# Ledger of designs, part 89: peptides against a protein of PDB entry 8OXM

Target 1, 371 residues: chain A of PDB entry 8OXM
Amino acid sequence: FKAEFRLAGGVNLPKIIDCVGSDGKERRQLVKGRDDLRQDAVMQQVFQMCNTLLQRNTETRKRKLTICTYKVVPLSQRSGVLEWCTGTVPIGEFLVNNEDGAHKRYRPNDFSAFQCQKKMMEVQKKSFEEKYEVFMDVCQNFQPVFRYFCMEKFLDPAIWFEKRLAYTRSVATSSIVGYILGLGDRHVQNILINEQSAELVHIDLGVAFEQGKILPTPETVPFRLTRDIVDGMGITGVEGVFRRCCEKTMEVMRNSQETLLTIVEVLLYDPLFDWTMNPLKALYLQQRPEDETELHPTLNADDQECKRNLSDIDQSFNKVAERVLMRLQEKLKGVEEGTVLSVGGQVNLLIQQAIDPKNLSRLFPGWKAWV

## One batch from the design tools (peptide; made by RFdiffusion4, then SolubleMPNN)

Design b2_p13_7_s2 (from b2_p13_7, 10 letters changed)
Fold by OpenDDE base, seed 4:
Structure b2_p13_7_s2 (fold): chain B 371 residues (1-371), chain A 13 residues (1-13)
Amino acid sequence: as target 1 above (371 residues)
Amino acid sequence: DGLLLDEALLKAK
């Protein structure tokens, strides 16, 4: 290891370290402390399995449909080493960085990211109607700009077109795989884009198996397909390549039902894999900027005395795992709201749900559904 | 036009 480290931004101040392998190659690593990387590691394994299924199918292989993965080495329940995704940037950093974000650069007369957040925070406890109205006002005054990512990075028109296509395929694959695994919506900082490939890398996979639906502000979309995500696809938006890649991905997932169920079953019952949402994790994921001051969790370790009967915990856990498996089976059968849909019908429903401004307006404002 | 180009590029690779 080199003696020097850099801080990555963010609350947990992860350390970027460079290591020299036995092969003499330098490799950048991200060392996270106070973070449980086991869920990330498990989800990377599931993504690798999904990639194997996609690679076996001729139609998805020809389209190079893959979910990007990164190396995770959990070291403890609160530490690990990640592959530093060199040459990636968070979509949120590109779009809504306070200094030089694409919205500020291309739309200087639009609302600032702060103004949008403030407006949506003011209505957070209001009716769905009031949330929708304010969300529409925000959207009208905060126009998408993510098309400029590929235009800035890829100056050659043929390369630009290829990379926009790679982006669209990556969004489609990650959206459908993410839906099947119940990843839900994704915070804009937890989606990286590769500056060379235009492919997405999903990081911080702490919400899976639809656990986002049990958050204090429940998720209302199957995956992130916000206006900027769509704008990055170019003029066709969700039509053409995106839709077809979603359909082909969904077809492979549905045709792999038995394999997916078996693997997810093994993971859900793995005692080392805590996928369940807990109140502290829920608070952390939906923490308000105003609440940052008081929650020094002096979690004194001693209040372990809630001897909840092991039997009631196990029965509760098993019932949650069974519900997750049943819902996964429904998804893989194309069962949506009690109706069996074709692949095209299911994909269409999911796209419509993901782009519906009524659903987007109900999301947690901290996740910036207007971006 | 764009849809045909996207499909042609998908078939050519």
Scores: peptide ipSAE 0.000, ipTM 0.350, DockQ to the pose 0.014
Fold by OpenDDE base, seed 5:
Structure b2_p13_7_s2 (fold): chain B 371 residues (1-371), chain A 13 residues (1-13)
Amino acid sequence: as target 1 above (371 residues)
Amino acid sequence: DGLLLDEALLKAK
């Protein structure tokens, strides 16, 4: 290891360290503190299994449908080492950084990212109708620009086309697998894009199995398919390549029902894998930017061991695990809202739910649904 | 279908 480290931005100030391997290759690593990387490690293993299923199928293999994975080494309940996704950038950093974000560069007369966030925070406690109206005003004055990512990075037209296709395939694969696993917290900082491959890397996998639906502001979309995500696909948007790749991914997932259920069952009952949403985690994920100032870590919140009887905790856990397994089985059967759908019908419903401005307007403002 | 439109756009440049 080099003696020097860099701080990555953010509240937890993760340390970027450089390591020289026995192969003489320099590798960056991200050391997260105050974060439980066990969930990330488990979800990466599930993604590797999904990739194995996708590689076995001829149609998904021909399309190179994969979820990008990274190495996670949990060191403790509050620390671990991540493989730094070298040559990746958060989509939020490219789109809406304060200084030189693509929205500011390409749409200088639109609302700033700060103005959009402020408008949506002002209506956060308002009716769904008021949220929708303000969200539509924000969307009208904040037009998508993510098409420019591939245009900036890939100057050759043939390479540009190939990379736009790789991006669209990556969005489709990660969206469907993320939906099946109930992956939440898909804000613009938790999705990286590879600057060489145009593939997405999903990070911070701490909201899974639809636990995003029990947040103080419930998640209302199956995956991130916001206007910028769609703009990166080019003129066809969600039609053609994206839809077909979603359908082929969903077909493989549905045909692998027994394998996926068995794996998720083992994980849900693993006592080392805390996937349940707790109130502190829920508050942390939906903290207001204004509250960052006063949380000096002074309070010893005494572990008031709420001596909830071990029996009542265990029964409540088992009932949640059973409900997660039942919902996973429904998804893999194509059961949506009590109706059995075809692969095409299910994928269509999910796309419509993900792009619906009524659903997007209800998300937590920190999720940045207008981006 | 989508492949035909992109080939047509590549041939029109």
Scores: peptide ipSAE 0.000, ipTM 0.338, DockQ to the pose 0.012
Fold by OpenDDE base, seed 1:
Structure b2_p13_7_s2 (fold): chain B 371 residues (1-371), chain A 13 residues (1-13)
Amino acid sequence: as target 1 above (371 residues)
Amino acid sequence: DGLLLDEALLKAK
């Protein structure tokens, strides 16, 4: 370990440390304190399993369909070491950085990211109709620019085309795997893009198994497929490569039902793995930027022994775990809204749900569904 | 059209 560290920013002030391995290679690591990395570690193991399934199938292997993974070493319930994703940038940083964001550079006459957020926050407690109207106004005055990521990073036309395909495949694989695992919508800072591969890396996996649906503002999309995410695919958008990669990924997931259910069952009943949404976590995930000042976690919430009988807690947990497994089984059977769909029908429904401006307008404004 | 390009790129590698 080098004696120096850098701060990565954010509330938890994670420390970036540089380490020389026994192989003489320098590796950057992120040390998080005050954060439980066990969920991230578990989800990385599930992603590795999904990658193994995708590599066994000839069609998904030929397409190089993979979900990007990073190394996580949990050290305690409040600390761990992450592999720093060197050569990645948050898509939110590229798109909506206040100084040099792509929206500001390519669309200087559009609404600022701040104006968009303000407009959507003003209607947060309004009707779905009012949210939709304001979302459409925001979308009209905030046009997608994510196509420029590949154009800036890959100047050679053949490389540019290959990297745009790699991006599209990465979005497709992560979207379908993310849907199966119930990751839902993803904050724009929690999706990294690799500046060399154009592949996505999903970080901070603290919402899984559709727990985003029980947030104060429930998620309404199966995965993030916002206008900028689609714009990065180029002129075909969700059609062609993206759709086919989703279908081939879904086919492998559905054909691997027994394996996926068995592994997720073991994880859901692991007493060391708390995947359930708690009220404090829900508040933190949907906190307003203005509210950052007052929530000192006075950890002096006395453990009021709500002696809920250990039996009633265990029964409530088991019922939630069973419901998650049942819903996972339905997804893997292609059961959507009580109807059995083909792979193509299921993928089509998920794409339509993810791009529907009515669903996007209902998302938590902090997650920036207009980006 | 986009369908054929993915298969063509997969055959060219």
Scores: peptide ipSAE 0.006, ipTM 0.354, DockQ to the pose 0.013
Fold by OpenDDE base, seed 3:
Structure b2_p13_7_s2 (fold): chain B 371 residues (1-371), chain A 13 residues (1-13)
Amino acid sequence: as target 1 above (371 residues)
Amino acid sequence: DGLLLDEALLKAK
């Protein structure tokens, strides 16, 4: 290890370290403290399995359909090492950085990212109708700009076209795989884009198996397919390449039902894998920026009193695990709202749910559904 | 039709 480290920023102050391998190669690593990386590590293994299934199928292999993965080494329940995704940027940093974000650069007369967030926070406790009206006003005055990512990074027209295609394929693959696994918390800081490949890297996998639906503000979309995500695909939007790549990914997932169920079953019953949403985690994920001052979780609460009867906790856990497995089986059969859909019908329903401004307007304001 | 170009490019590589 080099003697010097850098801070990556953020509340947990993760440390960027450079390690020299026995091969003489430098490797950048992110050391997280006070964070449980076991869930990230497990979800990366599931993504690698999904990639193996996608590579075995001729149609998805030809399309190079993959979900991007990174190496995770959990060291303890509260620490681990991540591979630093060199040459990636959070989509939120590119789009809505306060100084030089793409919205400010390309749409200087639109609402600021702060004005949009403020308007949506003011209606957070209001009716769904009031949230929808304010969301539509925000969307009208905050127009998408993510098309400019590929235009800025790829000046050659042939490279630009190939990279926009790689982006669209990456969004499709990660959206369908993420939906099957019930991946939540897909805010603009938890999705990185590779500046060289235009592929997405999903990070912070701490909300899985539809646990986002039991948050204080429940998640109402199957994946992130917001206006900027769609704008990055170019003029065809969700039609053509995106839809076909979603359908081909879903076809492989459905045809791999037994393998996916077996893997997820082993993970759900692993006593070392805490995938359940707890009230403290739910509060942390949906805290307001203004409330950052007081809730240092003094996790000095004595380990003693939560000797609630192990039997009742185990029975409740098993019922939740069984429900997750049943819902996963339904998804892999194409069962949506009690109806069996074709691959094309299921993908169409998921796209419509993800782009519906009524669903988007109901999300937690920190998710930034207008971006 | 951008759909045909994508299949043609995938057949040419």
Scores: peptide ipSAE 0.000, ipTM 0.348, DockQ to the pose 0.013

Design b2_p13_7_s3 (from b2_p13_7, 9 letters changed)
Fold by OpenDDE base, seed 1:
Structure b2_p13_7_s3 (fold): chain B 371 residues (1-371), chain A 13 residues (1-13)
Amino acid sequence: as target 1 above (371 residues)
Amino acid sequence: DMELMQKALLEAK
């Protein structure tokens, strides 16, 4: 280990450390304190399984459809080591960094990211109609710029085109697998883009199995497919490559129903894997930036009052796990809103739900659905 | 359970 560490940004102040392995190779690692990496580790294993399924199918293999994974070593309930995703940047940092963000650089006359956030926070407790109107005003005055990522990083036109396709395929694969696993919307800081491959790396997998729908502001999209995410695909947007890659990914997932159900069942009933949403986690995920100062969790929640009968807790847990498995089975059968859809019909519905400004306007403003 | 995941991965071969 090198004696020096860097702080990565964020509430948990993760430490970036450089380590020399016994093989003489330098490896960068992220040490998270006060964070439960078990869910991340489990979700990486599920992604590896999905990648194995995608590699077995000739059509998905030829398209190189994969979810990027990283190594996670949980050390305790509140500590672990992550492989640092070297050569990646959060898409939120590229897009909406206060100093040099792409929106500020390419759209200097648009609203600032702060102005957009403020406008959407002002309507957070308002009607869906008021949220939609303000979201449309924000979108009109905050135009997508993520196309410039590939243009800045890949100057050769042939490489640029290849990397834009790699990005589009990565978004498609992660969107469909993310939908199947119920990852929901992803904060722009929790999506990294690889500066060499243009592939996405999803980090901080603390919301899975549609637990985002039980947040104080429930998720309304199946995955993040915001205007900047679409802009990165280029002029065809969600049509052509993205749609076809979603359909081929969904086909493999649906054809692997038994395997997926068996694996998820084992995970849901693993007593070491707490995937359920708790009130403290919900508050943390939807905390306002202004409230960051006070919630030192000196909530010694006295263990005393949660003498809810062990039987009622277990019955409630089992009922939630059963509902998650039933919903997973429905997704893998193409059952949406009580209707059985074809792969193309299901993928189309999911794309329409994900890009619908009405759904996007209802998201938690902290997750920046206008980016 | 990693053994059950490995088994499900093997049965999917």
Scores: peptide ipSAE 0.006, ipTM 0.429, DockQ to the pose 0.019
Fold by OpenDDE base, seed 3:
Structure b2_p13_7_s3 (fold): chain B 371 residues (1-371), chain A 13 residues (1-13)
Amino acid sequence: as target 1 above (371 residues)
Amino acid sequence: DMELMQKALLEAK
């Protein structure tokens, strides 16, 4: 280990450490403290399995459809080492950085990211109709700019076109696999973009198996397909390459139903894998700035095992696990809203749900659905 | 665990 470290941005101030391997190669690592990396480690293993399925299929292999993965080494329930994704940036840092974000640079007369957030916070407790109206006003005055990421990074037109295709394929693959696994909390800081490959890296995988639907403000979209995400695809948007890559990914997932069910069943019943949403985690994920004053987390609350009768906990857990498996089986059969859909019909429904401004306007303001 | 998942992937063939 080198004696020097850098701080990564964020609330938990993770430390970036450079390590020299036994092979003499320098490797950058992220050390997270007070964070359970076991869920990230398990989800990375599931993504590797999905990548194996995608590489076995000729149509997905030809399209290079993969989910970007990183190495996770959990050290304890509250510590671990991540492979630092060198040459990646959070899409939120590029788009909505307070100093020099792409929205401020390319759209200086639009609402600021702060003004957009404030407007959506003011209506957070209002009706769905009032949320929709304010969301549409925000969207009208905050136009997408993510097309400029590839234009800034890739000056050669042929390279630019190739990287825009790589981006579109990465969004499609991660969206469909993320939907199948019920991956939530896809805010703009939990999605990184690789500055060399234009591929997405999904981080902080702590909301899975549709547990985002039981948050105080439930998640209403299957994946992040917001206006900036679509703008990065270029003039065709969700049509053509994106749709076809979603369909080919969904074909592989549906044809691998037995394998995916068996893997997820083993994970859901693993006593070391806490995937269930708890009230404290829900509060942390959707904490309001006004609530910061009273909740000093006296994280010195000993885990007083509230010995709820083990029998009632086990019965409630088993019912949730069974419901997750049933819903996964439905998705892999193409069952949506009680109807069996073709791959094209299912992918179309998911795209429409993800881009619907009525669904987007209902999300927690911290998710930044206008970005 | 990776071994259990690998075993499940081998048994699902």
Scores: peptide ipSAE 0.000, ipTM 0.410, DockQ to the pose 0.020
Fold by OpenDDE base, seed 4:
Structure b2_p13_7_s3 (fold): chain B 371 residues (1-371), chain A 13 residues (1-13)
Amino acid sequence: as target 1 above (371 residues)
Amino acid sequence: DMELMQKALLEAK
């Protein structure tokens, strides 16, 4: 290990360390403290399995449909080492960095990211109708710019075209697998884009198995398919390559039903894998800027052991796990809202749900559904 | 568990 470390920024101030391997190669690692990397590690393993399924199918293999994975080594319940995703940038940093974000550079007369967030926060407790109206006003005055990512990074037209296709395929694969695993919407800082491959890397996988639906502001989209995510695909948007890659990914997932159910069942009942949403995690994920002032950690260790009978906790847990498995089975059968859909019908419904401004307007404003 | 997941992937071959 080199004696020097860099801070990667963000709330948890992760440390970037350079390690020299026994092979003499330098490897950058991200050391996270105060973060449970076990869920990330498990979800990376699930992604590797999904990648194995996608590589077995000739059509998905031919399209190079994969979810980008990173190495996670959990060291404790609150610490671990991540592979530092060198040559990646958070899409949120590229798009809405306050100093030099793409929205500010390409659309200087649009609303600022701060103005958009403020407007959506003002209506957070309002009706769905008021949220929708303000969201539409925000969207009208905050036009997508993510098309410029590939244009800035890939100057050669042939390379640019191939990278835009790689991006579109990456979004499709991660969207469908993310839907199957119930990852829901993803904060713009938790989606990295690789500056060389144009593929997405999903980080901080703390919400899985539709646990985003039980947040204080429930998720209303199956995956993140916001206007900037679509704009990065170019003029075809969700049509053509994206749709076909979603359909082929969904086909592989549905044809792998027994495998996926068995794997998820093992994970849901793994006593080392806490996938359930807890109130503290929910507060952390949907923390309001106004609430930052009063969270002094009063470690009042009044351990009132509410001995909830172990039996009632186990029965409650088992009923949640069973519901997750049932919903996973429905997804893999193409059962949506009590109707059996074809792969094309199911993918179409999911795309429509993900791009619906009514669904997007209902999302937690902190996750920036207008980006 | 990676071994259980590998086993499930092997049983699905």
Scores: peptide ipSAE 0.000, ipTM 0.411, DockQ to the pose 0.020
Fold by OpenDDE base, seed 2:
Structure b2_p13_7_s3 (fold): chain B 371 residues (1-371), chain A 13 residues (1-13)
Amino acid sequence: as target 1 above (371 residues)
Amino acid sequence: DMELMQKALLEAK
């Protein structure tokens, strides 16, 4: 380890440490403090398993369908080491950075990111109708620009086309795998893009198994498929490559039902894997200020005191775990809203749910559904 | 229960 460290910014002030490996190579590591990396580590193992299933299938292997993974080493309940995703940037930093975000550069006459957020915060406690109207006004005056990511990074037209295809495949694979696992909290800072591969890296995997639906502001979309995410695919949007890659990923997941259920069952009953939502975690997720600077460290209430009666907790936990497994089995059978769908029908429904401005307008403003 | 947990999360805000 080098004696010097850098701060990466953010609420938890993660430390970037340079380490010399046994091979003499320098490797950058991110040390997160006050964050439980056990959930991330478990979900990375599930993603590696999903990648193994995708590589075994000829159609998904030919399309190079993978979910990007990173190494996680949990050190304690509140600390761990991440492999630094070198050459990645949060999609939010590229799109809506206050100084030089792509929206400001390419759409200087649109609403600022701050104006959009302010408008959506003003209606946060209003009706769904009022939220929808303001969301549509924001969307009209904040047009997507994520197409420019590949255009800026890849000047050669053949490389540009290949990277846009890699991006589209990465979005498709991560969207379907994320939906099957019930992955939530997909805000613009929890999705990184690799500046060399154009592939997405999903981070902060602490909201899984549809626990985002029990938040004080419930999650209403199966995955992030917002206007900028779609704009990065180019002129075809969700049609063609994205849809076909979603269908092929869903085919592999549905055909791997027994394996997926068995693994998720083991994880749900693992006493070391706390996947359940708690009030403090929910408060933390939906009180995150955009400004990384001002969160005073005081809200680490000690998890110790809710020794509620062990017997009633265990029965309630088992019933939640059973419902998660039942819902996972339904997804893997193509059961949506009590109807059995084909792979194409299920993927179509999920795309429609993810792009529906009524669903997007109901999300927590910090999710930035207009981006 | 999910409804009970959602209610407890709303009462904790």
Scores: peptide ipSAE 0.000, ipTM 0.309, DockQ to the pose 0.070

